# Peptides against a protein of PDB entry 6NYY: the designs that were tried, part 145

Target 1, 212 residues: chain A of PDB entry 6NYY
Amino acid sequence: KHFEQAIERVIGGLEKKTQVLQPEEKKTVAYHEAGHAVAGWYLEHADPLLKVSIIPRGKGLGYAQYLPKEQYLYTKEQLLDRMCMTLGGRVSEEIFFGRITTGAQDDLRKVTQSAYAQIVQFGMNEKVGQISFDLPRQGDMVLEKPYSEATARLIDDEVRILINDAYKRTVALLTEKKADVEKVALLLLEKEVLDKNDMVELLGPRPFAEKS
Target 2, 212 residues: chain A of PDB entry 6NYY as posed
Amino acid sequence: KHFEQAIERVIGGLEKKTQVLQPEEKKTVAYHQAGHAVAGWYLEHADPLLKVSIIPRGKGLGYAQYLPKEQYLYTKEQLLDRMCMTLGGRVSEEIFFGRITTGAQDDLRKVTQSAYAQIVQFGMNEKVGQISFDLPRQGDMVLEKPYSEATARLIDDEVRILINDAYKRTVALLTEKKADVEKVALLLLEKEVLDKNDMVELLGPRPFAEKS

## One batch from the design tools (peptide; made by RFdiffusion4, then SolubleMPNN)

Design b2_p24_5_s4 (from b2_p24_5, 14 letters changed)
Fold by OpenDDE base, seed 2:
Structure b2_p24_5_s4 (fold): chain B 212 residues (1-212), chain A 24 residues (1-24)
Amino acid sequence: as target 1 above (212 residues)
Amino acid sequence: MERSYSNSSELSTEEIIENATFEK
């Protein structure tokens, strides 16, 4: 309990119990978080879900907490599954509400950063090739790009392709698992917080062996 | 201040990059 709360504070910030979401917003958050949770549940290379919450914390309206794998090297497949999991919230909103919200901004930022890193830092794109450039850090003056404008356009195009592929994969997954997303969302609306055991009871055991 | 719905505890790309850099 105390350790979990400490982790929750680090990840989500302080619980803002005073921030009452409107019922419709709370519903949106529940389906959003359910999208993350279910995507993570059915993606092999996603981290195991520890907790999902629709209780606002810090700047977040909800969160999904995962147990990170102690690994230093990530495959393209792992990064893709992480992207899909990160897109799970947005995709769930689209599937259930037919609309997108600003709530996925941080997720989209993460996905965008991951896609650029894969292409320009990790050399994981065949068209761009085996290149590695430092991405400008927040606050770094955009130094002259070490590549041509043509390469920049290619990078931008391939980033978009990668994100769209991850998005489509997530849409396919969560469409297949739509009933599971709804079950999780509904249970979130009841309990506000779900743990791994709640997910196992609801969805059955995760199809992938958790590497402890 | 626009609030995001999800602060996923996912390793940031930065953390991935930092971990991928063998420079401890």
Scores: peptide ipSAE 0.054, ipTM 0.667, DockQ to the pose 0.473; fails the geometry check
Fold by OpenDDE base, seed 3:
Parts: sequence; C-alpha cells; structure tokens
Structure b2_p24_5_s4 (fold): chain B 212 residues (1-212), chain A 24 residues (1-24)
Amino acid sequence: as target 1 above (212 residues)
Amino acid sequence: MERSYSNSSELSTEEIIENATFEK
C-alpha cells in the first residue's frame, strides 16, 4: 500500500483536484482511456494493465498505467501491438463519437517516434532495407542527412504505411470489442479509477498469460 | 518502471515531426 502510493506519486504526479472537466469532456476522456485499456487487454504483446484513471494528473486528463516487461529486445510484432495500444484512445474516440480530439497528441507522438525508429534505426522495413541511422535528438541540429532525398521520401511513405496499418488493426480490434470499450468507459465514469481486478471482473481474465 | 499513457497537450504535431526526422 504505502510503497505503491509512493510509486504512483512519483510517476503520475499529484492529482489535480482543481481541474474540473465538463461532463462531455469527462465522457471523452473515459472512452479514450477505455480504448487504451481494452486494446492493451486483447493485444498479446501489450504490457499488462495496472490502472486506468480519468482523474487528471499533471498535464494529462486521464491515463492508463502499465507494467512494462523487463526486456532489452523487442520484435516487430511487439512494437506493432504497442503502437496499436497507444492508438487505442484515438480509435475509441472515432468509433464512439465520430470525431477526433487533441487528446491523442502525445499518443501520436509516441507512435510516430516508434514508426521512425523501426524503419530508420532497427532496419525493420523491407523497402528501406537493413539500415540504421541515429534519429536526431531533441535540440541536435543534424546538418546533413546520411541518405538521399529519394530515401527520405521513401522513409516518410513507409512510416505513414506502418502507422496506418497499426491504426486499421486497432480499429478492427476495438470495433470487435466495442461493447467491452463501452463497459469500461461507463465504469470509469462511475468509479473514476479502475485496477486490474476491476478489469478482470468486467471483461474476464486477460487472454494472455502474464510472463512472470 | 511503470509507463503512463497520458493525454498531454504540450508537444505540437510539428515538433513531433521535427524530433523524428533529420532536420535539413
């Protein structure tokens, strides 16, 4: 109890009790976070869900907390499932509201960074090939690209393809699990915070064995 | 190490692209 609360404070920051969301915004956040939670629940290579909340923390309006696996090597399949989980919020908003919000900005950043890393750093794209270049760090001026403008265009195109494939996969999954997303969202609106046990009670056991 | 997925509004789409691509 005390140790878990200490970790939650360090990672999530202080709950901003002062940020009162309008009921419609709170609903949007609930469905967004439910999208992340359900995508993570049904994707094999997603990290195990620990907690999902629609209580604002720091700069976030809601959050899902996951226990990352202690691993140094990631497969292309694992990275794809992580991208899908990260897109779960945006996809949920599209499915339930037919509109998109600014709430997915950080998620889209993470997905974009992951897609570029897969193609440019990890050599995981067949068209671009077995290449590895360092991505510019925030604030590093890279004066010259180590590749041609034709290669730059190819990279950009393949990044879009990869993100769109992850998006379509997430749409298919959350459309299939639409009722589960709604159950989670409605329960979030009632309880504001759900843990792993709440998710098990609501959806049943996660269909993938947690690698201990 | 816990990963939090939060709806933070701070980084613009332009800043995201700039951080992911080589600046000319």
Scores: peptide ipSAE 0.021, ipTM 0.553, DockQ to the pose 0.113; fails the geometry check
Fold by OpenDDE base, seed 4:
Structure b2_p24_5_s4 (fold): chain B 212 residues (1-212), chain A 24 residues (1-24)
Amino acid sequence: as target 1 above (212 residues)
Amino acid sequence: MERSYSNSSELSTEEIIENATFEK
């Protein structure tokens, strides 16, 4: 008796963690993930898509899985295309629904952190210059910034510019490819999971040679 | 190692940044 109740609590606790999405939420997730998938497909420096899914897992409502390139050096152009791919979900929601959701929170966090790293760690911004500062990690005591408040404002402004440029690039791309985003989203709603072959059937071969 | 993007990505931005920086 007590052991069966403990198993039912563990199983029922696991089953209660399966977030059943409402049909409208599932549609939003499908278009969000389709935005990531299509952006990654048509951006030269994006990682190759392996899988896209709208099946909730853990804290995620959907996901796109990519094969990371075995590279240790990233160009500014590569980092920009990765930012655009990461913004693809948010941009798709805007294009198709005219509204934004909380679903892009983790994507926006990643884009924000990448933008700061490019400007203050990698020296990739001409206005800020060839500087490299350690970014405070989440939970580190904010040590005094090694730069002036004027430099801090400049960094914040240039981060916003970089993110906005990536956003505009993603809007332009997914607007051009709007029909492709819709095809992927509709097929996601049918199959819940797509692979690279499904994407090739829908969109044709990826226009960039995969370095095998 | 597979990279997940969107809502399920366990890839800390630290891993992206750390992978782009020369590990000392």
Scores: peptide ipSAE 0.023, ipTM 0.572, DockQ to the pose 0.202; fails the geometry check
Fold by OpenDDE base, seed 1:
Structure b2_p24_5_s4 (fold): chain B 212 residues (1-212), chain A 24 residues (1-24)
Amino acid sequence: as target 1 above (212 residues)
Amino acid sequence: MERSYSNSSELSTEEIIENATFEK
C-alpha cells in the first residue's frame, strides 16, 4: 500500500484532481485504458495488470500499470505482446469510437522505440538479420549510419511491418474481447480506478498463470 | 518510466510499467 503509492507518485506524478475532463474525453480515456488493461489481461507474455485508472496524473489523463517480471532477457514474443498491450488504448479507441485521438502519442513512441530496438539492436528480424547497431540517442549527433540507405529503408519497412502486425494482433484480440473492454471501461467510468481484483471479478481470472 | 526496451542493459529500475493516455 504505502510502497505502491510511493511508486505511483514517482512514475505517474501527483493526481491532478483539478483537471476536469469533459464527459466525452473521460469516456475516451476510459475506453483507452480499458483497451490497455484487457490487452494485457489476455496476452500471455504481457505483464500482469496492477491498476488501471482514469484519474489524471501529471500529464496523463489515465493509465494502466503493470508489474513487470524480474527478467533480464526478453523474447521476441514478450516484446510483441508488450507492443500489443501498449497499442491497446489506440485500438480500443478505433474499435469503439471509429476515431483516434492524440492520447496514444506516448504509446506509439514506446512501440516505435521497441520496434526499432528489436530490429536494429536485438537482431530479431530475419530480413535485416543478426545486426546490432546503437540507436542514436536523443542529443547525439546523428553519426553516419553504419549501413547503406538501402538497409535504412529495409529497417524502416520492417519496423512498420512489425508495428502493423502488433496492431493487427491487438485489433483481433480486442475485437474478440470487445465486451470485456466495454465492461472495464464502464466500470472505470463508475469507479475511476480498478485493481487486479476488480478485473478478476469482472473478467474472471487471468487465463495465464502468473509465474510467481 | 517504462523499462526502455531499447537497451537490454538499461535495467530501468522502474518496477512498474505504465501505459498512459496523455494530453497533447
Scores: peptide ipSAE 0.098, ipTM 0.627, DockQ to the pose 0.054; fails the geometry check

Design b2_p24_6_s1 (from b2_p24_6, 9 letters changed)
Fold by OpenDDE base, seed 1:
Structure b2_p24_6_s1 (fold): chain B 212 residues (1-212), chain A 24 residues (1-24)
Amino acid sequence: as target 1 above (212 residues)
Amino acid sequence: SVMPITSEEQRELLSISSSTIAPP
């Protein structure tokens, strides 16, 4: 409880009970967060869901919290599933509303960062190859890229491919699980906060053994 | 050497705490 609350404060900030969303916006948030939750539920390498909330916190209108794994080495497959889970909100919006919102901005930032890291830091792309460059930090003098403009274009193309592949995978998953996303979203609209037990009651046990 | 992903790198690159953020 105290640890969860501490994590909630660090991740979400303080609850903004004064921020009243319009019903349609609250619905959008519910389906967005449900997308994250369901994607995480059905992706093998996703972190276990702890909580999903549509109560605004800090700058967030809703959030999904996952149990971080004490893991020091990540596989390409694990990173892909994490990308898919991160895209779950955006994908849910597309599936249910046929429109997208600005709500996924932070998710897309994270996905973009992960994709670039996989390609240019971890050497996980076959076309770009076994390379590792430091990504420019904000404020670092962008020293000349240690690679050609052709390589830069290749990197950008492969980043796009990777993100699109993750996106398509997420679309396929959440389309298959569309009814589950809706169940979660509707229950979120009722309860505002769901935990793992609520998800188990609603969807059944997570199909992947939690790595203890 | 096997280099672990740092906790900071995990937070920056692998943080999947998804939040629907209100536009500024």
Scores: peptide ipSAE 0.056, ipTM 0.655, DockQ to the pose 0.485
Fold by OpenDDE base, seed 5:
Structure b2_p24_6_s1 (fold): chain B 212 residues (1-212), chain A 24 residues (1-24)
Amino acid sequence: as target 1 above (212 residues)
Amino acid sequence: SVMPITSEEQRELLSISSSTIAPP
């Protein structure tokens, strides 16, 4: 309990029990977080879900917490599944409400950053090729790009393709698992916090063996 | 050399902590 709370503080900040969401907003958060949780459950290379919550913490209205693996090397497939799970909230909102909210801003930022890193730092795109450039840090003087404007355009195009592919994959997954997203969302609205055991009771065991 | 993902920036990119952020 104390250790979990400490981790939660580091990740999400302090619980804002005083932040009262409107019922419709709370519903949106529940389905958003359910989208993350279910995407992570059914993606092979996603980290195991530890906790999902719709209790506001820090800047977040809800969160999904995963048990990170001690991993120093990531494959392209692992990064794709991470992008998909990160898009799970946005996709869930679209599937269930036919509208999107600003709630996915941080998720989209992370996905965008990951896509650029894969292409320009990790050399994971065949069209751009085996290149590695430092991404400009926030506040660094925009040093002259070490590549042409044509290469810049190619990078931008391939980033969009990668994100769109991840998005489509997530849409397909959460559409297939729509009933599971609904179950998780409804239980979140009731309990506000779910753990791994709650997810197993709802969805059955995760189909991928946890690498112990 | 095999370079580990050790930079804070790379760790942030790989962070899967998903949160619904309140509108500004």
Scores: peptide ipSAE 0.051, ipTM 0.638, DockQ to the pose 0.492
Fold by OpenDDE base, seed 4:
Structure b2_p24_6_s1 (fold): chain B 212 residues (1-212), chain A 24 residues (1-24)
Amino acid sequence: as target 1 above (212 residues)
Amino acid sequence: SVMPITSEEQRELLSISSSTIAPP
């Protein structure tokens, strides 16, 4: 209990019980978070879901919380599944509403950062090759890129390809699991907060054994 | 040498949580 609350504070900040969303916005948040939750449920290398909430916290309108594994080495496949999980909210909005919102901005930031890191830090792209450069941090003077403008363009193109592949994979998954996303979203609108047990009751056991 | 991803790097590069954020 105390440990979970501490993690919740670190992830979401303080609950803003006073922030009243319009019903349509609350519905959008519910389907967005349901997209994350369902994507994480059916992706092998996604972290297990601990909690999903549509109660606003800090700057967030909703959140999905996962149990991080003590893992220090990540494969390309694991990083892809994490990208897909992170895109689950945006994809859910597209599937259910035929429109996208600004709500996915942090997700897209994370996906973008992950894609760049895979290509320019981890050397995981065949076209760019076995390179590792530090990414400029926010507020760092853009030091001269240690690579040519041609390489910069190649990196940008390969980042887009990687993100698009993750997006397409997520669309395929959540389209297949569309009924499950809807079930989770509807239950979120009712309960506002779901845990792992609620997800098991709703969807059945997660098809991937939690590697201890 | 094998370099682990640090907890900070993991938090920056790998999402352990997702959030729907209101525009500023």
Scores: peptide ipSAE 0.047, ipTM 0.658, DockQ to the pose 0.495
Fold by OpenDDE base, seed 3:
Structure b2_p24_6_s1 (fold): chain B 212 residues (1-212), chain A 24 residues (1-24)
Amino acid sequence: as target 1 above (212 residues)
Amino acid sequence: SVMPITSEEQRELLSISSSTIAPP
C-alpha cells in the first residue's frame, strides 16, 4: 500500500481534490479513460493496465496507468498497438458522444511523435525506406533537413496514413468492445478509481498472458 | 550494432500513463 501510493505520487502528482468537474465533463473523462483501459486490455502488445482513475492529478483530469515492460527493442506491431491504446480515449469520445474534445491533445502528441519516429528514425515505412534521421528536439535549431521537400511531403503523408490506420484499428476494436467500454466508464463514475482486479471482474482475465 | 531505445526516448514514445488533460 505505501509503496504503491509512493509510486502513484511520483507518476501522477498530487490529487487535485478541489477541482470539481461538471457532471458532463466527468462523464467525458470516464468514457475517455475507459477507452484507453479497454484498448489496452484487448491489444496484445499494449502494456498491462494497473489502474484507471477519473480523479484529477497534476495536469490530467483522468489517467490510465500501465506497467511497462523493461523492453529495449520494439517491433512495428508493438508500436502500432501502443498507438491504438493511446488513441483509445479519443475514439471512445467519438463512439459514445459523436464529438471530440481537447482532452486528447497529449495523446495525439504522443501518437504523432511515435509515427514520425517509426518512419524517419526506425525505417519502418516501406515507401520512405530504410532511412534514419534524427528528429529535431524541441528548441534545437532546425538543422537543414537531410532530405528533399519531396521526401518531407512523403514523410508527412505516410505519418498521416499510419495514424489513420491506428485510428481505424482502434475504432474497430472499441466498436466491437463498446459494451465493455461502457461497463468500465459506468463503474469509473461510481468508484472514480479502478484497479486491475476490478477490470478482471468486469471484463474477465486479460486474453494475453502476462509474459513475466 | 543493435541500439536499444534510450530511457528518454522510451518515455517520450511510450507513455506509462495516458492522461486526459484540461485545457489551459
Scores: peptide ipSAE 0.024, ipTM 0.607, DockQ to the pose 0.486

Design b2_p24_6_s2 (from b2_p24_6, 8 letters changed)
Fold by OpenDDE base, seed 5:
Order: C-alpha cells, then structure tokens, then sequence
Structure b2_p24_6_s2 (fold): chain B 212 residues (1-212), chain A 24 residues (1-24)
C-alpha cells in the first residue's frame, strides 16, 4: 500500500480531496478514463493497466496508470497502439456524449509528440523517408530547420494523417467495445478507483498474455 | 549500432493518461 501510494504520488501528484466536481463533470471524467482503460485492455501492444482513478490528483481530474515494460526498441505497430490508447479518453467522450472537452489536452500533446517523433526522428513514414532530425526541445532557440519548407509541409501533412488514422482506429475499437467502456465508467462512478482485478472481473482476462 | 530510446524519449512516449484540468 505505501509503495503503491508513493508511485502514485510520483506519477499523479497529491490527491486533491478538496476539489469537488459537478456530477456531470465527474461523469465525463469517468467515461474518459474508462476509454483509456478499455483501449489499453484490447490493444496488443499497449502496456498493462494497473489502476484507473477518477480522484483528482495534481493537475489531473482522473488517470489511468499502466505498468510499462522494460523496452528499449519500439516498432511502428507498438507506437500506433500507444497512440490509440492515449486517444481513448477523447474518443470515449465523443462516443458517449457527442461532444469533446478540454480534458484531453495532455493526451493530445503526447499523441502529437509521438507522431512527430515517428516521422522526423525514427524514419517511420514512407513519404518523408529514412531521415532523422532532432526535434527542438522546450527552451531551445528555434534554430533554422535542417529541411526545406516543402519538407516541413510534408511532415505536417503526414503527422495529421498518422494521428487521424490512430483516431479512427480508436473509434472503431471503442465502438466495438462500447458496452465494456460503459461497464468500467459506471463502476468508476461507484468505486472511484479500479485495479487490474476489477477489470478482469468486469471484462474477463486481458486477451493478450502479459509477457512476464 | 542499435540505439535505444532514451529515458527522456521514453517519458515523452510513455505517460500516464490523465484528464487535465482546464486552465482558469
């Protein structure tokens, strides 16, 4: 318990027990986090879910915590599944409420960063080709781009295509698993925190064997 | 040479999904 709480503090920050959400906002958070949890459950290359919570922590209203594998090499397919998992919250909001919120800001930042890295650092895009450029770090002076404006436009277009493809894949997945997302969201509204065992009880065992 | 994804790159790729609070 103490060790898990310490890890949660490092990842999510301190619990904000004083922050009272309106019932509709709490419902939005529950379905958002359920979207992340279910997407991660049914994506082969997603990290295993450890915990999902709708208790506010730090700058977050809720979170899904995963156990990352010690992995140093990532395939394009693995990165795509991670993008889909990260989009799960936004997609869940769209499916269940027909509207989107600002809640996905950090998720979209991560997806955007991953897409750019795949295209300009890892050479994973066929149109851009086998190139690798350093992305400007936060605080680095905008040095001259090592590529033409035409290449910049191509990169931007291919980033949009990649993110849209990941989004569509996530929509298809969570539409198929819509009943499972609702089960998780409803249980979150009751318990506020779910672990891996709760997910197994609700959804059955994860379809992909956890490589020990 | 095989170059691993750096811990910084991994942190950028691997993050806890969270619902963020809108700025005031």
Amino acid sequence: as target 1 above (212 residues)
Amino acid sequence: SVIPITSEEQRELLSVSSTTIAPP
Scores: peptide ipSAE 0.074, ipTM 0.673, DockQ to the pose 0.380; fails the geometry check
Fold by OpenDDE base, seed 1:
Structure b2_p24_6_s2 (fold): chain B 212 residues (1-212), chain A 24 residues (1-24)
Amino acid sequence: as target 1 above (212 residues)
Amino acid sequence: SVIPITSEEQRELLSVSSTTIAPP
């Protein structure tokens, strides 16, 4: 308990108990987080869910926390499932509300960064090929791109394709598991915080063996 | 453009949620 709280403080910041969300916003957060949680639950290569919360922390109104795998090498499939998990919130909002909010901004940033890294750092895209460039860091003089404008356009196109594929995969998954997302969201609205055990009680055991 | 525009203004927007990885 104390260790988990310490980790939560480090990752999420301090609980903002003073930040009272409107009921509709809290509902949006609950379904958003439920989307993350359920996507992570049913994606083979996603990290195991530890906790999902709709208690505001730091700059977040809610969060899903996962246990990282102790691995140094990531496959395309693993990165894709991580992208899908990260898109779970946005997708849940779309499925349940028919609208999207700004809440997914950080998620989309992470997905975007991952997609670019896969294509331009890890050489994981067949069209772009076996290339590895350093992504410009904030504050680095954007030295001339080591590639042509045509290549830049290709990269941008392939990034979009990759993200869209991840998005579609997530839509398919969460549409199939729509009832599970609803169950998680409703329970979040009641308890505000769910752990792995709550998820097991609600959804059954995760269908993938946790690599201990 | 899929490039994250790190505008300071976007940093001020409260995200609804984030996927966080527990530290090892």
Scores: peptide ipSAE 0.041, ipTM 0.527, DockQ to the pose 0.084; fails the geometry check
Fold by OpenDDE base, seed 2:
Structure b2_p24_6_s2 (fold): chain B 212 residues (1-212), chain A 24 residues (1-24)
Amino acid sequence: as target 1 above (212 residues)
Amino acid sequence: SVIPITSEEQRELLSVSSTTIAPP
């Protein structure tokens, strides 16, 4: 318990128990987090879910915590599944509410960053090719792009395509697993926090063996 | 040479999915 709380503090910051969400917002958070959780559950290359919570922490209203594998190399497939998992919240909102919220801002930021990294750093896009450029870090004035405006446009287009593909994949997955997302969301609304065991009870064992 | 993804890059890639509070 203490160790889990310590990890939670490191990841999410201090619990804001004083932040009372409106019931509708809490419902939105529950389905959002359920989307992440379920996407991660059924994506082969997603990290295993450890915990999902709709208790506000730090700047987050809810979170899904995963156990990252100690790996130094990532495949394109792994990165795609991670993108899908990251989009799970937004997609869940769309599926269940027919509307999207600002709650996915950080998720979209991460997805965007990942997509750009895949295309311009890791050379994972066939159209852009096997090139690697340093992405400007936050605060670095990129004075000159090491590539043409045409290449920049191509990059932007391919980033959009990649994100859209990930989004569509996530929509397909969570639509198929819609009942599971609802089960998780409803249980979140009841318990506020779910662990891996709760997920196993709800969904059955994760279909992908945890590669130890 | 195989360049590992840095822990920082890994953290950035590791989606702790959070519903973020919209800035006011």
Scores: peptide ipSAE 0.071, ipTM 0.637, DockQ to the pose 0.377
Fold by OpenDDE base, seed 3:
Structure b2_p24_6_s2 (fold): chain B 212 residues (1-212), chain A 24 residues (1-24)
Amino acid sequence: as target 1 above (212 residues)
Amino acid sequence: SVIPITSEEQRELLSVSSTTIAPP
């Protein structure tokens, strides 16, 4: 118990008990986090869910915590499933509320960064080809792009395609698992925090063997 | 050569999903 709490403090920061969310906002957060949790549960290459919470911490109103494997090499399929998991919150909002919020800003940033990295750093796009360029870091002088404006447009188009494909995959998954998303969201509204055991009780065992 | 993804790059790619507070 003390060790888990210490890890939670390091990862999540101090609980902002003073932020009272409106009931509708709390509901939005619950369904958003449920989307992440359920997507991660049913995606083979997603990291195992450890905890999901709708208690505001640090810069987040809610969070889903995963146990990342110590992995040094990622496949294209693994990166896609991670993108889908990251889109799970936005997709859940769309499915359940027919509206989207600013809550997914950080998720979309991560997805965008991952998509660009896959295409221009890892050479994982067939149209762009087997190329690798360093992405400008935030604050680095815009070094001259080592590629033409035509290539820049191609990269932007392929990034959009990749993100849209991940989005569509996530929509399909969470639509299929809509009842599971609702179960998780409703239980989050009741308990505010769910662990792996709660998820197993709600959804059954994760269909993918944890490769220990 | 097989170059591993750095721990920092991994953290950026694998960061905890969170519902972001709306900008003021």
Scores: peptide ipSAE 0.062, ipTM 0.630, DockQ to the pose 0.380; fails the geometry check

